# Designs tried in a protein design run: peptides against a protein of PDB entry 6O8C. Part 101

Target 1, 262 residues: chain A of PDB entry 6O8C
Amino acid sequence: VGLRYEKISLPKIHPRYDLDGDASMAKAVTGVVCYACRTASTLLLYQELMRKGVRWLVELVKDDYNETVHKKTEVVITLDFCIRNIEKTVKVYEKLMKVNLEAAELGEISDIHTKLLRLSSSQGTIESSLQDISSRLSPGGLLADTWAHQEGTHPRDRNVEKLQVLLNCITEIYYQFKKDKAERRLAYNEEQIHKFDKQKLYYHATKAMSHFSEECVRKYEAFKDKSEEWMRKMLHLRKQLLSLTNQCFDIEEEVSKYQDYT

## One batch from the design tools (peptide; made by RFdiffusion4, then SolubleMPNN)

Design b2_p18_3_s4 (from b2_p18_3, 5 letters changed)
Fold by OpenDDE base, seed 3:
Structure b2_p18_3_s4 (fold): chain B 262 residues (1-262), chain A 18 residues (1-18)
Amino acid sequence: as target 1 above (262 residues)
Amino acid sequence: EAEKKLEEAKKELEKALE
């Protein structure tokens, strides 16, 4: 579940010159853009934390993979050894039969041999599955983490800083409008400055909100969606690895039953 | 037990092949 944030919008800006209204409007705009700055920072932090989490999970799954491969290799060695021993035993009993010696155990040993060969065949499927997993985890694979470095917002984008600059400009105008309001009436020149500042405020605010929406929120949402999809796939892959590990243990257990016959 | 039987079988085989 990603971060929830409140959808914000700029207040209506009235074109009419009104010192009280303009001060109130400027205050509201300052608040909205301030919230955007904070939200952008939070969204960035979330993404950075998620990137760390992604890297961690990749390493964890790689470790799990290596352990599974190791276990599989161990089982293969054990199984092959057991098969070779059983085959030697089969040859001995076959020779005994040729000399008319009772070999009642030959049937049992042959059955064990057949079972072991079936187990050996299943190892090929496990190996193929592991290879598939390896390919998916490899650079350029379906589960590569390259998206985490490309998608979303990054500290290098300086989005928070850019918004902060705009916020500073807006805040300065707001404070001036508070002073203007306190004067109740402005001289002609000051009134003209106030009107120009109001226009500047509008442009700064619009620029800030556009930047916030297009460069912060939109990119964050894209990152979030990709991260969720990737995470689901990675968790599923991890479950597959666990399943393969369990299969190796099951084979090992079954082989152990036949080791007593060797 | 299986190993013992195998060893016995091997001995018998050796005797039979002589």
Scores: peptide ipSAE 0.029, ipTM 0.580, DockQ to the pose 0.002
Fold by OpenDDE base, seed 1:
Order: C-alpha cells, then structure tokens, then sequence
Structure b2_p18_3_s4 (fold): chain B 262 residues (1-262), chain A 18 residues (1-18)
C-alpha cells in the first residue's frame, strides 16, 4: 500500500559561465522541479483519498459492531427464556419424583440446565469483549481516526501552489537561457544578467527541493506509516467482531437443541 | 410436555386414591 515515487535530486550546477551548459542545466532543473510539483500533487491526492477510505472503514466497522451487539442481545433473550423454561421443567419433574415417577428424566433435564447456565456465563465474556471494542472505537480510543487529520499534507498547506510558483520562476529563467544560447555571445550587461539569473535559478531550485522533501515527502511517509498501522488494527478488530458473532450463532444453535424440552 | 405428564400422573394418583 502506498505510492511509489522516485527519489530526485538537483543536477550539479557549475559556477562557470557557459551558455550551452547553463541552458542544459536549466532544462534539467526545470524537469526535476516539475516532477516534484506533480509528485506533490499525487501524494496529496492519495492522502485525501485515504482519509475518505479511513472514514468509510470506521463507519463499516461501527455497523459490524452494531450488528454483533444486536445478535448478542437476541441470543441473551433466547437463552434466558430457555433457562426459565428448563427451570420450570425441573420443578415439574421434582414433583413427579416425589410420587416415584420418571426419575431418570430428571437427571437429563438437570444436565441441560447446567449446560445452559454455562452458556449464559460465556455471554459475560462476549459482553466484555464488545465493551472493549467499543472503547477502542470511541473518540479518543486506540483506533480513533484523529491521526488522519493531523498527519500528512493537506490542501490548506498550499504545497503544490508554492512549488508551482518556484517552478514558474525557474521556467522563465530556462527560456531566457535558451535565447541566450541562441545568441552564442552576450554583451557584457546581458552576461551579468545571465549570471545573476543563474544564481536565482539555483536559489529557487534549492528552495523547491527543500520544501518538497521536508513538507511533502516526509509528511507523506509519516502518514503512510500511520495509516498502515491503523489499517492492520482495524482489520484485526473486524475479525474479532466476526468471531464474536460466530460465537453468538453457536450458542443460539446449541440453545435451539433444547427448545424441544420446554 | 412435562406439565402434561404431571397432570396425567395427578389424575392417575387421584384414581388410585378413590
């Protein structure tokens, strides 16, 4: 999971005045910073999509939780009803035993009662597990999605726009260097302007790459790592919910076997 | 079913005591 991007670096800038070399260098720098702009945009888009996905997954898991709670409640009601009926049956057989009738059946019914009580005890464990899951999903819990809003880059940071401004400045200098190259030789004043523009190009390029690395790539990587960790935990939680649901179904099935004795 | 058996048993006992 995550976007693959190439690590980019600025080409070496030679201090020597060379119209051909400077034009080539400027072209290369333009390409690198252009790539940085596009990459920053892509990384931002990915993070925004992931944030939507995170919100979606939270809602999905909450729905799963609610379904599990509902099923658990249903089983508790059914089990309690069955226990009450079996207890009534036990009382009836105890009366029959006093008149020396059907003593063998009382033992079987008593065993069923004991089994049902054990099943009822297991419901407490399921309830505790559900409460734990609820606490983890709650605001401030271990699986809260607050990190998705804090980590990474956001449109409000205007990183792409800032890089684009620098790219525009660099591109303008590049086009001028192409013209300078075509002239083959510059007058003294134009040569001095060229040298000054070369320094500006270096400044803009360095600023762009620093911003890209520190504000775009680094924050993206942090977001990616956090998202992967969170996703693993959420998927595990979902599996736990499924397990609890299955336990409820198993109990329901077991209880259904004893309904004929009521 | 158990309640039915109990009622039947009670009826039988009542007949036996008559």
Amino acid sequence: as target 1 above (262 residues)
Amino acid sequence: EAEKKLEEAKKELEKALE
Scores: peptide ipSAE 0.032, ipTM 0.549, DockQ to the pose 0.002
Fold by OpenDDE base, seed 4:
Structure b2_p18_3_s4 (fold): chain B 262 residues (1-262), chain A 18 residues (1-18)
Amino acid sequence: as target 1 above (262 residues)
Amino acid sequence: EAEKKLEEAKKELEKALE
């Protein structure tokens, strides 16, 4: 899960004045920082897509929850209706027993009543489970998606743009160094400018790489880790909901067997 | 059917209680 990226590092920068070496170094630096820019962009895009996915999944799970609740409610209504009917029947048979009529049937109906009551008691457990799930999905709950908006990198951070600016500066210096190389020899003033630009290049490159590592990669990794954890929990919750739904269906099926007695 | 039986039973019960 997540995007893979290559670890990048700046090439060694030699302090010596060497037009050929400096041009080569600058080229390499440009490449590295360029990669950082592209990678940062890709990481950002991934996170944005994941955020959309998270929101989608939340809605899906909420729908599942609502369906489960509705099914549970349906079963409760059906079960209660059945229980009431059986209870009426029991009362009738109890009265009949006083006149010595249909004793065997009363036993059967009473057993059914007992079974229905047991099924009814299980509804409390289902309800409790649903309430727990609801609490977890609620704002501020354990499965809230607030982390998705907080963790990671965001377009508003403008990390890619910041890196691009630095890349532009570096690229400019690289092109100059390429020209300097072609001259083979520089006048004193030009040499001093070259040396100064080399320092600037180093500064920009270091800044870019630091920004990339600290503001892009690190935050991305945090987002990724949080996402994975959250996703596992959400999937587990969905399984729980499915289990509860199945329990409701099982109860409904069981109740249907006794509807013939009502 | 159960309801029908129940109604019949109720009628019988009423007769028995008279």
Scores: peptide ipSAE 0.028, ipTM 0.568, DockQ to the pose 0.002
Fold by OpenDDE base, seed 5:
Structure b2_p18_3_s4 (fold): chain B 262 residues (1-262), chain A 18 residues (1-18)
Amino acid sequence: as target 1 above (262 residues)
Amino acid sequence: EAEKKLEEAKKELEKALE
């Protein structure tokens, strides 16, 4: 999971004054920094999309939570109603036992009552689990998405734009070096300018690559790692919610078996 | 010519990132 990028490095810049070599070098540097710009843009886009995805997933899981809570509540109401009815029935049968009823009937109803009470006790465990999940999803909880806003690169950082500026400077020098090459030889003053421009190109290129590595790639990797960790936790939580939902359905099904006695 | 080559290289690199 995540974008794969090729590790790029600047070509070696030779100190020797060579119009042909310098033009070729400048071309190569332009290509490398251009790739860095595009890569930075792609990495930024990926992170922005992931942030949207994170927000979406949070809302989805919250919806799942709410649905589970509603189902749990439904089951609790149904179960409590059934228990109350069985208790009333037990009381009636206890009175009738003194006169005309067989002991076997009361025993069966009593057993049902006991089973229902056990089911009721399990609701407490479900409730506790739901509370735990709620706590984890709450602001400041273990599954908070605050990291998504903090980690990685953001459009406001203007990293792509900064790299583009450097690329523009490099490209300008490259085009000049192409012209210089076409001249075959330069006058003294133009030669000195060429040498200075070569130094400028070096500075721009190194600045671009440093910025790319430190402010784009490194932060992206940190974001990626955090996102993967968070995603695993969220998926696990969602599975827990599903399990709780299924438990509620199981209880509901069990209770339905005893509705004939109410 | 050089610009075209650069643009083509750029496109190829972008495809590699996809």
Scores: peptide ipSAE 0.017, ipTM 0.557, DockQ to the pose 0.019

Design b2_p18_4_s1 (from b2_p18_4, 7 letters changed)
Fold by OpenDDE base, seed 3:
Structure b2_p18_4_s1 (fold): chain B 262 residues (1-262), chain A 18 residues (1-18)
Amino acid sequence: as target 1 above (262 residues)
Amino acid sequence: DEELIKKAREELEKLLSE
């Protein structure tokens, strides 16, 4: 990736004093650095928007998590209640069996009890999964959003402003070179100033491009990569939560089949 | 000059699209 940026060739710097060529070169440099400033601003804006999106998504997933936990809790309460009632019924039937009542009904109730206990065991797996999700979302967890505040570029870095200052210097020299070109020939002192300004122009341009590449583009790419990875993981997490919710509903539905026996 | 600027922009855009 870095090698392709080197192809953004600042126009060939001809060391030769040429008023027409220097004006043209300065114009081109101004354009390139201007584009870098605008691009840096756009990249910064993108990152800020993404940071907002990340925060929003974290809150959304936390809400989903809480809802799932609540649903799981409700199912556990219902299931436990059903189990207790079935156990009471079993005890009653056991007493009645002493009076020659049919064993078939007791067998059916006992089977229901066994099924309910199996369902209760599955709740432990759901709980473990929820705990894992909670740990991943916690501060310092694998899905923490701390990277969003650390990676990339930030307004506080003032990268755009720094580039703008350099652009202003370059632009000023460009306008002077336009004037110099119009004069067709400069006096010795003016010629020397022009040559010095040309050196300054190249210095500012190089500094701007280096800053853009190293402090804007590179950091943006790092942010982008982290963002994409994190986003994929978060979306997967949401799917896991949905799956757990569905499992709770499935258990609730199955329990409802046995409520008539309680 | 405009061509050079255009080329530079194109290269930068390519870099950012990768």
Scores: peptide ipSAE 0.019, ipTM 0.602, DockQ to the pose 0.025; fails the geometry check
Fold by OpenDDE base, seed 4:
Structure b2_p18_4_s1 (fold): chain B 262 residues (1-262), chain A 18 residues (1-18)
Amino acid sequence: as target 1 above (262 residues)
Amino acid sequence: DEELIKKAREELEKLLSE
């Protein structure tokens, strides 16, 4: 999906030689590029903070997963123990029935056994869900955080520094134009230098704005979009884990009702 | 000059809001 961004326009640069106008234009350009530098820095900081947040959330969800797995394991052990005890009881009662003893109690115990087996089957579903979650969180999974290190801008890109270099060049020309303005009139050679510097200013400014748009803003937007999508999925997954945990507690509670028979 | 800077800022903010 291609990101749509609009190219930012610089102040109009008139080809006409005008010391007052050129100084004003240069001041405006300096301000714009300065803003771009600050914005690029802010965007970079935001992304770095978000990367930390992503890592934190991954660890949190992994902890939730491990707790859920642990709880599930405890419930499985308890449930299996109860099932084994009920099965022993069923066998005893079946033998007693052969000698005309208590059919009603056997029916109740058999019903409990059936319920426990249903609960055991539900554990299989929980296990499958946990395996799915594990696969999604695994390296290379759908919810891997590798994108956070790939997408967006990074300190190593040195975008802010590159923009700062261009800003320095622009600022230097601006200060010269301010001096030129104060002189009111320039000698021929100085006038030619002024004209060349104006071209350089334009070149640096356009380069700065292009770099800002293409290497800072565009990549930031891609990072932002990916972050939002990933975050929604992670939060949903966390809710799923909570649901599975609650299911385990519900099963444990249900099993506790039958502990008197075990 | 300040107005031009303001306009440029607004354009940048618009771009970032997309």
Scores: peptide ipSAE 0.020, ipTM 0.622, DockQ to the pose 0.026
Fold by OpenDDE base, seed 5:
Structure b2_p18_4_s1 (fold): chain B 262 residues (1-262), chain A 18 residues (1-18)
Amino acid sequence: as target 1 above (262 residues)
Amino acid sequence: DEELIKKAREELEKLLSE
């Protein structure tokens, strides 16, 4: 879930000299660029928080992975032990069969042995799945978090500060235009300065909006998209780990049924 | 400066048209 922001646009700037209109326009421009500054700051903060979250989630999933591996290992040991014991029993009963004794019991034990071997085979699949997960979590893997450090905007980019500088310039012109409006009429030289400042205001505003759009919003959107994709994959991976864990528990439970024969 | 302002106007108009 990303931050919602409103699409901002600069008001139309009329080339005509109008003290009232120019003051109003300048006020509007100031507002828009001010919003851009605040929005850029918010977007940056969001990304920084998300980066922290990403790091946290990576560690969490790694812990989950390790626990699953541990459980799998435990089950493998238990299963192998059970298989060895059953195999010993099978050998004993096979000797007894030479004298036609305990045929029914041998059949039962043999069936158990077969089932255990099947369970053992399934462990190979679990191992393969765990290896796949490990590879995905590894550096350079499909779920690497390197993108979080690369994508988006960063404090070092100083985008907010750059926008603030432009905002300050615009605000200064706005306040001058308020004064000009109060004068009702300007002398020729003052009028020329006003016209020049109007051009400067437009320049600063355009620069601010361009910077905001290209360096803040665009990069944020890229970060957002990447984060969402990555997050979905990570959540899916956690589900896979849980599934594997459950499979291990299921196998352990099944093996426990045969412990009386070992 | 005038040329830069002109370019800025054009860019702004493009941004506003989108």
Scores: peptide ipSAE 0.021, ipTM 0.618, DockQ to the pose 0.058
Fold by OpenDDE base, seed 2:
Structure b2_p18_4_s1 (fold): chain B 262 residues (1-262), chain A 18 residues (1-18)
Amino acid sequence: as target 1 above (262 residues)
Amino acid sequence: DEELIKKAREELEKLLSE
């Protein structure tokens, strides 16, 4: 379930001219937008760190894959060697039987040969699984990390900077309203300026909150959801690789039992 | 004023905690 962003409510801006109220309102707005800026920065940082983590994990899994492939190859070589040796032995015993020699040991050797062939057949399944994993990890595969570069927010978007500009405008108005409050009463022209600034403050605040919600929070949530899904799949893949590795070790162990006959 | 800011902060923190 994705993060539900609750809309941060801006202070209600009353049309009434009130120097004290306007100063208080402006202060509150400044605070809200300030927190939005900081939050946006934090969300961006999180995403950047996650992107690094994603890249790291991809490399780790690729290394695991390569190790598994290497182990599989080693086992195949060993197994094939053992099979060839057993086959030679079988042929020798078959020849001996043709000259009426007792073949009491032939049955045992033949059974070993059959077992080795079964082990060899299992290697095909391992190979197929490795190929599947490779395809998933490949560029354009199901586990490609292209989403990490597409989803979410990026430093290049300059969202934090845009919010900071708006915050600066709001802060300036707040400081002016604080001064206006201290004057207790404004001349007509100054009063009109104050009223216009109040409208500007509302405009900037609304723009900031909209930008924060739509461009920062929503995109972050999408990134987070995608990252979690991807991460689960990657971890599952690692488990699959481990399983394949263990299967290779199991085969190697079985082959070692028959080395006395080779 | 402080209460409004506090509420906004709490909402933002909730977002970050998920």
Scores: peptide ipSAE 0.019, ipTM 0.613, DockQ to the pose 0.025; fails the geometry check

Design b2_p18_4_s2 (from b2_p18_4, 5 letters changed)
Fold by OpenDDE base, seed 1:
Structure b2_p18_4_s2 (fold): chain B 262 residues (1-262), chain A 18 residues (1-18)
Amino acid sequence: as target 1 above (262 residues)
Amino acid sequence: DEKKIEEAKEELEKLLSE
């Protein structure tokens, strides 16, 4: 998961004054830095989309949690009601046993009571699991999304714009080198300007590539790694919620079988 | 036996009213 990008490096810059070679070099540098600009923009866009996705998923999982809690509560109420009714029935049958009536039925009712109590005990485990999930989803919890705002690159960093400025400077020098090439020979003063511009081009290119690597690519990779880890954990949590919900449904179904005795 | 049955019925009614 994540965007694939090609590793780029600056071409070799020869110190020798050569109008044809310098024009070719400048063209190549322009291409590399142009690619860096586009890539930086794409990486930024990806991260922004992922941040939206993270927020969306958080809300989705919170909704799932609330639904599970609601279902659990419903089952607890139903189960408690059923237990109370069965307990009343057990007491009645115990009294009837004292007069040697309905002895055969008491065993069955007592077994049902025991089963219901076991189901009730399982609710404690479900509650504990829900509490754990709640703590993980809470602010500062293990599944907090604060990393999404901290990691990676942001529009406010102006990385693309900074790279674009450098690209513009490089491009201007490239176009001048094309003109210089067309002249075939330069006067002394123009030659000195050309040499100076070549140094500027190198400076801008180096700055651009350094910025791209350190402020764009590296931060993107960190963001990507954290996002993958977080996403895996969130999906697992969602599966846990589903499992808990299913357990509640199973309990409810079993309890419904005993409602005829209440 | 009849008396015991009536007592059981009374207890049942009490339990159902709780």
Scores: peptide ipSAE 0.012, ipTM 0.451, DockQ to the pose 0.002
Fold by OpenDDE base, seed 5:
Structure b2_p18_4_s2 (fold): chain B 262 residues (1-262), chain A 18 residues (1-18)
Amino acid sequence: as target 1 above (262 residues)
Amino acid sequence: DEKKIEEAKEELEKLLSE
């Protein structure tokens, strides 16, 4: 999200009474806090969009997982069927061996049986990997998306609204300081009011700074960091699922080579 | 955007620290 940032020239804030300086300072403060409000709003929007993206990605990965599990199950059934058929064939040839017939063929069939058993063992590893992935995606797992609801800022926090209130107070003082500047000189009582307003301005500005920094930016950064980490892990998991799927296809292809012997 | 945010924070802090 492209934020237009305008650099505001910041005059030095002097504790001394200066109508021109105070007006300029107030203008600068108003600008900065205004930017903070807009920035906070943008950061909030970004986080909300990211949360939607996270939910979408979770569903996508779950679908990928289910498809992989389905494929794995299909291959297991096919493989088991093939093994059973080969075992039947082995038994027949073993009977023939009692009369010293078909020794070479028995050896070939036995080798196929051994290969199929190895493939079956590999399925156990795939199953274990799928279980691991499932555990990671489960509630409380390492790839759970609960963080997306907890981390960062939320509309319910009303951070933008809180900053806007402070901005309104600051803006009011700024406009008064513009008027004061136009008067060139204030009476004693008006001067005292101006000084008090300057203190109020400082107070509001400080509060805005603290709120923006601690409740908006810091939390956003935490959300951003967590989201990036989680996203990397999710993408890696998708690659892992793809790898497992491919392994299933490879096994299926290998099994198909032996189907003619069954 | 992150850089801009940090710059804004710095400016605000500078303004209020003086």
Scores: peptide ipSAE 0.031, ipTM 0.610, DockQ to the pose 0.024
Fold by OpenDDE base, seed 2:
Structure b2_p18_4_s2 (fold): chain B 262 residues (1-262), chain A 18 residues (1-18)
Amino acid sequence: as target 1 above (262 residues)
Amino acid sequence: DEKKIEEAKEELEKLLSE
């Protein structure tokens, strides 16, 4: 998902001196470069907004991570408490059995103890998963957002301003060519100036289009591709966090079933 | 943003028609 822009190209510039044709050509060039300026501005804005979005998403995921860690910690404490209580109960019953009391209740409690220990072992897996997620989100991790500051175009590049300067030069020549057209015929000196301006127009236009293509469009596309890849990975990570959270809740629910024995 | 681009195109066309 990204901004769609139309591929633009300069009109053909004929070397032949033609006041009508040159005015029309200049008009067309002005339009193309104007479009390039606006497009560059829009592409820049998009990237800036995306950078804000990236930062926001990082913070959101970090918050989710912290909540999950907190929940996991709570469950661990509860589980450990339950295990300790069951272990005490087991010891009491073992002592009673030595005095020839019925073993039926001991079997049930021992089974609960075994189940709790299994739940406790699963916490280790959750912890390792959380550590992996933390490492990926950390500075220098695989999901670091450093690319957002490096890729693409930035306001500091002044690409739009550079294009605007070129557009101004082109527009000035266009208006002159419009006047030249209205004169129908130019004196020799004015004709030479017109020819020279036509060369300048070509120079400015070529420079503008090259700058637009190489510095604006190409970098934007690289940014877009990188952002999409990164976003996909971040969304996947969020799903992993949700899964871990659910596992914590499942364990908590299971432990609650045995609270009557503690 | 796509809307902005389209608006820009329309403005450009207006400028060119002038």
Scores: peptide ipSAE 0.024, ipTM 0.586, DockQ to the pose 0.019
Fold by OpenDDE base, seed 3:
Formats: C-alpha cells, structure tokens, sequence
Structure b2_p18_4_s2 (fold): chain B 262 residues (1-262), chain A 18 residues (1-18)
C-alpha cells in the first residue's frame, strides 16, 4: 500500500492561546518529528545496505557468467576435436570401401558425425544467449546498477541532519512551553513570545514533515520499486545462466558417448 | 512501517488543524 501523503495544512494564524493545550500539542509534535528523524535514518540505512547487496549480486552474476563462458568454450573445443577425428575415420573407411572391403561400421560412424554436427550447431544458440547476457550486464545495459547510485536518498543529502536541526528547534519550544505551563499565567510580553514560538513550532514541524515526505519517503519508495524490479530481472538472468550451463553439460555428456569412436 | 508513517502524518495534520 503506497503512502498517501496529504499536504499538511498550516494552523490558523491566530491559534487559541492555551498554555496547557500548547504544551500538549508541542509534545505531540516533538514525538512525530522525532519519529520522522528515526524513520529517515532507517530508510537511509536500508538503501545503503541494498546498494551493497546490488554490488555484491552484480559481481556474483559476473562470476557465474564467466564460468558459463569457460564451460561453453571447453565443450566447443571437445566437440570440435571429436568432429575432426570422426571425419578422419570416415575418410579411412571410404578408402577401404574402394578396395572392396566391407565396412559395416561406416554407416554408424556417418550417423555419429551427423549427430555431432547437430550438437555443434546448438553451440551457436548458446553463444548468442551469452552475448545477450553480456550486453545486459555491460555498462549502460538493461541490468546496469547505475540506478542504485542515483535513486533514493544518500548520506550526502544530509536529510537526517536537516530533520534533526528542525527537531531541535521544536524540542526547544516544547521545553519552553512546559515552563510556560508551569507559570500558569504569562506577562503580556511573554505571552506574545509564546504565541510567536507557537507559530515557529508549526512552521518547523511543517517543514520537517514536508522534507520527510518529499525527500525521504518518496525517494525511498522510488528506490525500493526500482530495486525490486532490478532484483527480479537479475535473478531471472541467473536462472538463464544456469540453464545454459546445464545445456553445456548435456552436450558434453552426449559427446562423451562417441569418444570411443575417435 | 509505511502505515506507521502515514499514521504519524495524519496525527500531525490533526494537530495542525486544531
């Protein structure tokens, strides 16, 4: 469920003067803004951890890719070697047939050759798939991790610190309002100061909540959504790599059946 | 957590409307 942020309405310019009510209100506001500060910090931490995770996953997938490429290369070499040997054998048997020596095995060897060639053709598809994966992982590719450095909130934004400054101002006013409440009645000048401080408190609170919503929550949500999408795609890519690896093993196993003829 | 944030905002809005 997405956060529905409604713009905080400013209080009336002339709020009711109530020392008890103002102290209670100030306490509540302090609590809310304090929560915002803590939440902002938590959201930032989450994003930083996710960025580390993203970097880790990228390296892991690159390693998987390299291993798959290596395996594919080995299979290609083995397959090509087998094909060459079978071709030599076919030529020998063809020569024997010219001298009227029956080679019942010629047909079998020819069939093996045909099968090996078919296996070789499948390697092209694997190669194409690997190239596609490589392109997706490359800088500027569809699975590049550049978004992780751009989206969301960062320590350099100093959002938590900015909120903390506002919280400090609010807290100071709250403590003053506690004192004012204890006095039960204020002199005219003190009353005016109290009223001004009340306005300042609302101003700071509004500023804090706006900053929290617009700079912390909204950006976090964007980061979260993007990270989830990216993660799903990366996991799918890993599955594709595994599939390609398995295909290489399958080909290798099939080739091994014919090695006795080489 | 998102729900809590929204609740906090609503609470603040109520306080400001008084």
Amino acid sequence: as target 1 above (262 residues)
Amino acid sequence: DEKKIEEAKEELEKLLSE
Scores: peptide ipSAE 0.024, ipTM 0.612, DockQ to the pose 0.025

